# Designs tried in a protein design run: peptides against a protein of PDB entry 6D0Y. Part 72

Target 1, 225 residues: chain A of PDB entry 6D0Y
Amino acid sequence: ETEDHLESLICKVGEKSACSLESNLEGLAGVLEADLPNYKSKILRLLCTVARLLPEKLTIYTTLVGLLNARNYNFGGEFVEAMIRQLKESLKANNYNEAVYLVRFLSDLVNCHVIAAPSMVAMFENFVSVTQEEDVPQVRRDWYVYAFLSSLPWVGKELYEKKDAEMDRIFANTESYLKRRQKTHVPMLQVWTADKPHPQEEYLDCLWAQIQKLKKDRWQERHIL

## One batch from the design tools (peptide; made by RFdiffusion4, then SolubleMPNN)

Design b2_p16_3_s4 (from b2_p16_3, 11 letters changed)
Fold by OpenDDE base, seed 4:
Structure b2_p16_3_s4 (fold): chain B 225 residues (1-225), chain A 16 residues (1-16)
Amino acid sequence: as target 1 above (225 residues)
Amino acid sequence: MEELIQQIQEFEAKLS
C-alpha cells in the first residue's frame, strides 16, 4: 500500500542507484509532496523517526525536508515542531545523546533554509545562558555548552555569515564559562607519540580548541570532529 | 517563518 511504499522510499533514499543523490531527493520530494494531502501526519512521523534512528543520513534528510519546505508548503514548520517536541522529550528522559544529535539536525536545517539563522542564534544564546543559571549542577551547564559547540560544524559558517556579532558574543560567554568551570581532577594520562608527549585534555576544552580552529579555518573542516 | 520563530522561541523559553 501507499504508506508502506512511502516508508520504504524514505528509508532507502541515499542508497546506491543509477541516479544522483540530488536527483533522487528531488524525486522523492515530489512524491511526498503529492501525498501530503492524504498522508502528512504519517510522513511527518516517518521523517522524525528516520532522523533519530539513522544519524548517518543526517544531511540527506535535512535536505529532503528543505526540498519539501521549498515547494510552497508549510511543512517545515510542522516538522520543526515535531523535532522540538522530540528534543524536549529526550531531555526529560535524560537521553542526552539523542538530544545533542537533534540539536545538530536542527542546526543543519538552517543550511536547508528550513530554520532561519536568527532563530538558531537565539536558541544557542539560550543554551549558553544556562551557564549563568544559579543553583544548578555543572553537568547541566556543561551539556548545553557541549550541545552548542558540537553543532557548530554543521551551522557555524552560516551563522557567522549572517549574525557574526551575536555569535561573537556567544563565543565570548562560552569562553568565559570554560575558564571558570570546575574541571574534573583525574590522574594525568599522557599520550605518547613518536613526535611528542601531551597530556589528556578535558573534553570540553578539547572541543573548544577544535571549534576555535574550525572558526579560524573559515569553517572548512579538514577532519570530522 | 513566523511559525518557525515561534516554535523556536517556545523551546527557548523552556531553557530560560
Scores: peptide ipSAE 0.030, ipTM 0.701, DockQ to the pose 0.018
Fold by OpenDDE base, seed 3:
Structure b2_p16_3_s4 (fold): chain B 225 residues (1-225), chain A 16 residues (1-16)
Amino acid sequence: as target 1 above (225 residues)
Amino acid sequence: MEELIQQIQEFEAKLS
């Protein structure tokens, strides 16, 4: 009964309420903290599950984990470990959509003070280092660069505030790779641009340009990437 | 639909 009720509360947080989301999250965090001594494993599993299955509530659950991590239990660390395990499993299963989402989720956990900025920098260094691997498909190299770049809207500001020199090195390595990699050229569909057809930019080059602009704007987004 | 905060309070009361 108690476990079922916890599941319901965790799954439904952020839904319509007479109270503010912040108030509900604080309340839920309090309930979960009180129950951690008895149901830590269950709560951990539930949060990991909803974090993965409800991507529309990314910021809700990162915030919730942040609130829990600010409390007595090392819940944040255990949660991160579980999410990293899931990331590894997703990569092994070639589930790249889930994998990139998990990287974004982990990135936002930096903002919630669950993951330290240096740790995230180290992860991104590892990602970009894949570009230096020999005898591997370019698609592998490209994906890790994509995972890195596509996560920066969530964490770029924090990382540059804390580790600007390291981030600049990662950016330099990324730029170098993007310049030397083979670019795929596909005929552009001109159905939407009958009057002024223009070539479509390669997806990584496009993302790179967007991130460079975001960086120049001090990581303040003016539009959704 | 029950209010989330009410559900939380009820749950806390049950555990107390």
Scores: peptide ipSAE 0.030, ipTM 0.432, DockQ to the pose 0.133
Fold by OpenDDE base, seed 1:
Structure b2_p16_3_s4 (fold): chain B 225 residues (1-225), chain A 16 residues (1-16)
Amino acid sequence: as target 1 above (225 residues)
Amino acid sequence: MEELIQQIQEFEAKLS
């Protein structure tokens, strides 16, 4: 396969086809595997690029990377390293939306058997540990908590199945932080009921409540977070 | 992947 052809295939996977998505992904994984000896660097760059620029295809590309990793080329580790480097760059550039998306992407890679559950737990432990630091601004502490909580819909079930004790500790630390952090009261339009105004919550408190409910529901989503 | 765990920890140390 030519370099341009590989780029086209990677970008177009998941588009309308006569074949199933699973079949197309298996086929593409086979093509990419065959060309890794010659185009590994290019393929890594392409996958990293489309992964970060096409968030609507998150599960497609996590699955693709999972399939490649399963073919015993040890591609997954290098891809993860590239994504971590990209996460660092996005934070340096103040691209916080991309940064949180990358954390979510990495989270879903656990489901695709690219990242081990203990590794993701370790990352989240590190994130939440920032809340215990005194020399960082609260906005940064809040971001790490947000990145952690907002990623749990994609990986919470797997992590609790394998590392429940560690996850409980992370949750306890998170709850403790949320109780002691300074809350910013911003005027918002309120929804009114017939008798009382609709309760308004701070965004992290709201997210925490949603995640607690999700956990209670055994990580079965009943609503869009 | 113990190696990845270490890399993640090192990464976070650099970010904090």
Scores: peptide ipSAE 0.050, ipTM 0.756, DockQ to the pose 0.017
Fold by OpenDDE base, seed 5:
Structure b2_p16_3_s4 (fold): chain B 225 residues (1-225), chain A 16 residues (1-16)
Amino acid sequence: as target 1 above (225 residues)
Amino acid sequence: MEELIQQIQEFEAKLS
């Protein structure tokens, strides 16, 4: 069936081929575009599913969505809407790992010209504003800061190029929160070597330091975060 | 897109 064939193509994109990945993505985008009039809902569901279940192919699927959005259909908006619904469902289910991944996925869609930079900035402003909420658990505040910071490797460069003043404000608010939050020490299960001991560091402070370094390096990755 | 952001804001407010 056509639907089964489309599912196979979407799931297997990026596998070994005689053609380049770019060529395969363009080809798949063309196939999907041709089938959108008949199978738009199915294609949307498939892409949302693989985006969620195959995190190792994040950039492949964001690129694919970008290619589709660049064509004659307003596919990007509908896809983003679906992803937002998934994000809400993840948060309702307290699946914070999935939720943060979805935020990263949305972040990379900015690079693919699916989401405008100002829109993503506004979303991050809203996230960081949670740190100012009263009478809520710190874990909630921490999660939104984590979601923001952990997404910057994918979109920080673009956001600072277009909305540097707003981003600086978000960073200032983030830094202020990190300075006043309560720090907890949790034992880490890591391999320790006598020659290269890994110092213990609070996870958000560690992430903040890494992001600050990345920002200093003009968002060019030199180290694995 | 702004509408979607607003929807997120409303959802987050409910969780507060």
Scores: peptide ipSAE 0.025, ipTM 0.677, DockQ to the pose 0.015

Design b2_p16_4_s1 (from b2_p16_4, 8 letters changed)
Fold by OpenDDE base, seed 2:
Structure b2_p16_4_s1 (fold): chain B 225 residues (1-225), chain A 16 residues (1-16)
Amino acid sequence: as target 1 above (225 residues)
Amino acid sequence: MSELEKLMEERKKKLA
């Protein structure tokens, strides 16, 4: 495979095909693995790029990376490292939109057996620990909590299965923070349905409630968050 | 990120 062809294959995976998505992903993983000796850096860069720039294909690329990781563990590790570096850079640049997406991407990589559950737990512990730092603006503290909570739909089940005690600690710390943080005053807004009114909440409180429900539902999503 | 970074370094050491 040529570099240009690899780019095309990586960018277009998941698009309409005569074959199943699973077959295409397996095939692509095989192609990429075979080309790693010659095009490792290029493939790594391409995967990082599409992972970052094509959020609509999150699950496709996490799956692809999962397949590649199974074939080449070293490459999988390098990919994760690259993504973590990108996350750090995004945070340093205050690009919170990209950063939160990267956290979600990394979260789903746990399901794809690319990132170990303990590693993800450690990352979330670090995120929530920011809420305990004295010289950090609340907006930044809020973001770390948001990044944690908003990623749980992708990884909460796995993390609680593997690290329930640690996750409970993180949840407790999160809850504590949410209770003591300053909330912006907003006029009462309620959505009225035919059956029941639903008050609108502050966004983190709302998200917290949604995640708590998801947790109670054993991380089975019944409705879109 | 420090703990995660440590884990990655440990991974590197194991693979080296």
Scores: peptide ipSAE 0.024, ipTM 0.660, DockQ to the pose 0.019
Fold by OpenDDE base, seed 5:
Structure b2_p16_4_s1 (fold): chain B 225 residues (1-225), chain A 16 residues (1-16)
Amino acid sequence: as target 1 above (225 residues)
Amino acid sequence: MSELEKLMEERKKKLA
């Protein structure tokens, strides 16, 4: 395959086809694997690009990477490293929206057997530990908590199944921080009527309540919020 | 719908 053709295949995967999505993803993984000897760098860049720029296809591309990782574990590792580098760059550039999405993407890679559960737990431990640092602005502390909590719908079930005790510790530290932080009113996009079902709350407190409910429900979403 | 597609759809419905 040519580089241009590879780009087209990667960008258009998941679109309407005569074949099932599963078949298309498996087929594309095979094509990409075969082309790695000649186009590894290009394929890596393309996958990182679509992962970053096409959030509506998050699960498609995490699945694709998972399938490819099963074929070539070394490439899977290189992809994760590239995504972590991108995360660091986003944080340096104060692009918090991109950064939080990248954390969510990495979280879903755990479900796709690309990232080990203990590694993700360690990452979240590092995130929440920032809340204990004295010379860090609250906006940064809040972001790390937000990044952690907002990723749990994607990976919380797996992490608790594998690292229950460690996750409980992270939750305890998170709760402690939320109780002592300065609260400000931030507009929310959630629709609510009067005080039901979701009263007007500070955004992290609201998210915390939602995650606690999700945890209580064994990480099965009954309501789309 | 394949098992993979079902899993993907389930994940897509997660809180964003």
Scores: peptide ipSAE 0.022, ipTM 0.551, DockQ to the pose 0.031
Fold by OpenDDE base, seed 3:
Structure b2_p16_4_s1 (fold): chain B 225 residues (1-225), chain A 16 residues (1-16)
Amino acid sequence: as target 1 above (225 residues)
Amino acid sequence: MSELEKLMEERKKKLA
């Protein structure tokens, strides 16, 4: 395989094909594994790039990484390390949109058995601990809570199955923070609701309610996306 | 999550 060919294979995986997506992913994982001795750095860079820049293919690439990790554990570890570095860089650059997506990506890697549940719990503990930091703007505290909560649809089930006590503590701390934080109330833009005017719920409170409901439903969504 | 995604999740392999 040439470097250009590998790029094409990685970037175009999941696109229309005569074969099933499952077979294509397994096949690609095999090809990549075979080419790691010669193109490890290139493959690593490509996977990190598409993972970051193609959010519409999140589950495709998390699955691919999961399959590849099962074939080559060390490479999977290097990929995770690269993604963590990218997350840290995004946070340092105040690129919160990229950062939150990366957290979601990492969260789904737990389901793919690439990241251990305890490691993800530790990350979320660190996020929620920001709410307890002194002299930190609320916007920063809110973002870390948002990053945590918004990632739970991807990993909440797995984390509660393995670390329920720790997760409950994180939830308690989150709830406590949400109760004491200052809430910004903006008039609802009733462009979409012509019938019954109602106050718009604050975004974190709304997300919290959704996550609480999801938790109550054992992390199973009733609608298929 | 789509049905396809669910099927893909089922095929994900554990750590070696």
Scores: peptide ipSAE 0.019, ipTM 0.623, DockQ to the pose 0.042; fails the geometry check
Fold by OpenDDE base, seed 4:
Structure b2_p16_4_s1 (fold): chain B 225 residues (1-225), chain A 16 residues (1-16)
Amino acid sequence: as target 1 above (225 residues)
Amino acid sequence: MSELEKLMEERKKKLA
């Protein structure tokens, strides 16, 4: 396979074809595995790029990486390392939108058995621990909490099945922070619906409520958050 | 969750 062809295959996976998506992913994983000896660096770069730039295909590419990891565990590790490096770079560049998406991507990799549940728990522990640091601006503390909470729809079920005690501790720390943080004081905007009026809620409080509901529902999502 | 996402989630479960 040529480098250009690999790029095309990776970018177009999940598009309409005569074969099932599962078959296409399995086939592509096989092609990529076979080409690793010659194009490992290129494949790594391509996978990182699509993971970053094609959020609409998140589950497609996490699954692809999962399949590839099952074939070549070392490559899976290198991919994760590359993604973590990209996350750090995004944070340094203050590209928080990219960073949060990368966290979600990494979270879904737990479901694909690329990242171990304890490792993801450790990452989230690190995120929430930022809230306890005194020399960090609140906006940054808020982002880490947001990154944690907004990733739970993808991985919360798995983490609670395997690390419930640790997750409960993280939740307790998160709740404590949310209660004591300074909330933006904006004139109250009431949203009027046909059913009932409700005040505009602060975004982290709103997200927290949604995640608590999701947890209560055993992580069975009825609608996209 | 979209139908595609559901399909992918089922696939991920099979990989467990």
Scores: peptide ipSAE 0.018, ipTM 0.599, DockQ to the pose 0.040

Design b2_p16_4_s2 (from b2_p16_4, 10 letters changed)
Fold by OpenDDE base, seed 2:
Structure b2_p16_4_s2 (fold): chain B 225 residues (1-225), chain A 16 residues (1-16)
Amino acid sequence: as target 1 above (225 residues)
Amino acid sequence: MSELEKLMEEIKKKRA
């Protein structure tokens, strides 16, 4: 494979094909593995790029990385390291939208057996621990809580299955913070339905409620996206 | 979740 062809394959994976998505992913993983000796750096860069820039294909690329990691564990590790570096750079650059997405991406990599559950728990512990930092803006504390909570739809089930006690601790700390943080309400943003009006909640409180519901539902999503 | 997401979840489960 040439570099240009690899780029095309990576960018177009998951699109309409005569073959099944599974077959395409496995095939691509095989192609990429075979080409690592010649194009390792390029492949790594491409995967990082599409992972970052194509959020609509999050699960496709996490699965691809999972398959590739199974074939070449070292490369999988390098990919994770690259993504972590990118996360750090995004945070340093105050690109919080990219950062939160990267956290979600990393979260789903747990399901793909690329990142160990304990490692992700540790990351979330670190995130929530920011709420305990002194002399920092609340927006910083809020973001790390948001990053944690908003990633749970992708990894909450796995983490609770393997690290329930630790997760409960993180949840308790999160709840404690949410209770004491300053809140701003915007009544004009209330959502009204024909049957029942729903007041607009503060975004973190709303997210917290959603995650609590998801947890109660054993992390089974009942909505169709 | 979408059908695509469901499929991906199935794939992920098979890899578990």
Scores: peptide ipSAE 0.017, ipTM 0.602, DockQ to the pose 0.040; fails the geometry check
Fold by OpenDDE base, seed 3:
Structure b2_p16_4_s2 (fold): chain B 225 residues (1-225), chain A 16 residues (1-16)
Amino acid sequence: as target 1 above (225 residues)
Amino acid sequence: MSELEKLMEEIKKKRA
């Protein structure tokens, strides 16, 4: 395979074809594995790029990486390292939108058996520990809580199955923080249902309530959060 | 379990 051809294959995976998505992913994983000896760096860069730039294909690429990881564990590790580096760079650059997406991507990699559950728990522990930092803006604390909570739809089930005690501690700390933080109250925009006017709930409190409900429902989503 | 998950598990077993 040429480098240009590999780029095309990686970028276009999941698009309409005569074969099933599963077949295409398995086939592509095989092609990429075979080409790793010659094009590892290129393939790694391409996968990192599409993972970041094509959020609509999140599950496609996490699955692809999962398949590659099963074929080549070292490559899977290198990919994770690259994504973590990107996350750190995004945080340093205050690119919080990219950062939160990367956390979600990493979270789904746990489901794909690329990242171990304990490692993800440790990451979330680090995130929630920011709420205990002194002399930092609340917006910083809020973002890390948001990053944690907003990632749970992707990984909450797996983490509670394997690390329930640790997750409960993280939840307790999160709840404690949410109770003591300053809440911003903005008048509800009239764009919502005019039939039953109600105060707009604060975004983190709303997310917390949704996650609590999801947890109660054993992490089975019945609606899009 | 989704078909993708099944595929992943199958590949995992084959490579393990």
Scores: peptide ipSAE 0.029, ipTM 0.719, DockQ to the pose 0.046
Fold by OpenDDE base, seed 5:
Parts: structure tokens; C-alpha cells; sequence
Structure b2_p16_4_s2 (fold): chain B 225 residues (1-225), chain A 16 residues (1-16)
């Protein structure tokens, strides 16, 4: 395949087709694997780009990377390294929205067998440890807690299955921080007319409550009216 | 080495 054609294939994967999504992803993985000898750098760059710019296709591209990783272990590693570099750059640029999305993307890579559960646990331990840093703005501490909590819908089940004790420790540390942090009101775009089901709460407290509920439900999302 | 770089090394070692 030519470089231009590869770009088209990667960008359009998941669109309506006569074949199943799974079949299309497997097929694309095969095509990309075959082209790695000639276009590894290009393919790597393309995958990083679409991963970053097309958040609506997060699970499609994590799955694709998972399939590629199974075919070419080294490429999977290079992709993870590239994504971590991008995360670093996003943080340096104060692009926290992109950064949190990248953390979520990395989290879902655990489900796709690209990143091992213990490695992700270690990352989250590192994130939550930021809450213990001295003489830093609370916004920094809050962001790392947010990055951790907001990623759990994608990986919490797997992490608790593999690293139960470590996850409990992270949760305990998170809870401790949330109890002692300064709370501020954040404007909400969502209209609420009653205390239930969407009460006015500080955003991290609200997220914490949601994650606790999700954990209680064994990480299975329920129907929301 | 930044913390993220350290994590990168750990992920590299432990990834599936």
C-alpha cells in the first residue's frame, strides 16, 4: 500500500461496511503489518495522530493497536512510547484536556493487551502520589486525581482483577486527598431542577461518587435515565 | 529523567 492509501485506510476504519468491524480491524492489522518494513514510521505517526484527533474512535484504534501488537510486539512498544512522549508534550504545553484523554487511551490499551495491568497501576500510583507533593498548586494535584478517576471506566475492572490490593491503596489515598482539599464551585452547563439525580456538587467529589458507584456495581455501567 | 520517562521504562518492561 502507498502512504496515501494507508492514511485513508487508517482514518476510515470503523465506517459502515459489508463486513464486521472485527473483520475489518483484523484485515487492516494484516495490511499494516505487511507494510511495517517500508512504512513503520509513517504508520506509527498516523496511528498516533488518529488516536489523538479522533477521540470518538478510541476503542477502534486501541483495538487496532492491540491487534498490531499481537502481530508485532516491537511495534506495540514503540507505539506506547510514542503515546507517552505525546502525553509529556501535552503536559508541557498545558494541554490538560489532551493529556487526560491520552491517559484514558493508555488505560484502554490495557484491555487490548498492549499495556500490562501492573504497569498501569504503577502509573496511577505515581499520579496519586502527586497529591503528596509540597508547595505545588492544588490544580496540579486535582488534575492527576481527575486523570486517574476519569480513566477508571475504561480499565478499573481489569486493574481490580489483577491488582486488587494495590488499587485499594490508591483509592484510600485518593479519598484521603479529596477530604482535605479545598473545594470550589465550578459552573455547570447541565440544568438541574432538583437535588436528584444530578445534584450540584464539586466536580471531583461528583466524579468520586460516580466511580464509587461504578466500583460497587463491579464496573458494569447501568442504564441512566 | 522525568517521571513519565520512568513510567515509560516500566511500561516497556511489563507490557503484555
Amino acid sequence: as target 1 above (225 residues)
Amino acid sequence: MSELEKLMEEIKKKRA
Scores: peptide ipSAE 0.034, ipTM 0.701, DockQ to the pose 0.018
Fold by OpenDDE base, seed 4:
Structure b2_p16_4_s2 (fold): chain B 225 residues (1-225), chain A 16 residues (1-16)
Amino acid sequence: as target 1 above (225 residues)
Amino acid sequence: MSELEKLMEEIKKKRA
């Protein structure tokens, strides 16, 4: 396969075809594996790029990486390392939207057996530990909490199945932080709907409530958060 | 070591 053809295959995976998505992904994983000896760097770069730039295909590419990781464990590791480096670069560039998406992507890689559940728990422990840092802007602390909470729809079920005690501790620490942090919303601001008037919630408080409900529902999502 | 560097090391050590 030529480099240009590989790019086309990677970018177009998941598009409508006569074959199932699963079959297409398995086939592509095989093609990529075969080409790793010659095009590892190119394939790595391409996968990192589509992981960042095509959020609508998040589960497609995490699955693809999972399949490829099963075939070539070392490549999977290199991919994860590259994604972490990209996360670092995103934060340095103040691209927090990309950064949080990358955390979600990494979270879904747990479901694809690319990242172990204990590793992700450790990552989230580190995120929430930022809330205990002194002499830092609250926006920094808030972002790490947001990154944690907003990733749980993708990985919360898996983490609680395997590391429930540790996750509960993270939740307790998160709750404690949310109670003591400064809130910027005005209590007088309210949203009125035809069905129910309700006060406007601060975005992290709102997210927290949603995640708590999701947890209560055993991570069975009833609606898109 | 930066926070993200620590995360990378943790992921590397405990990766599935």
Scores: peptide ipSAE 0.032, ipTM 0.703, DockQ to the pose 0.018

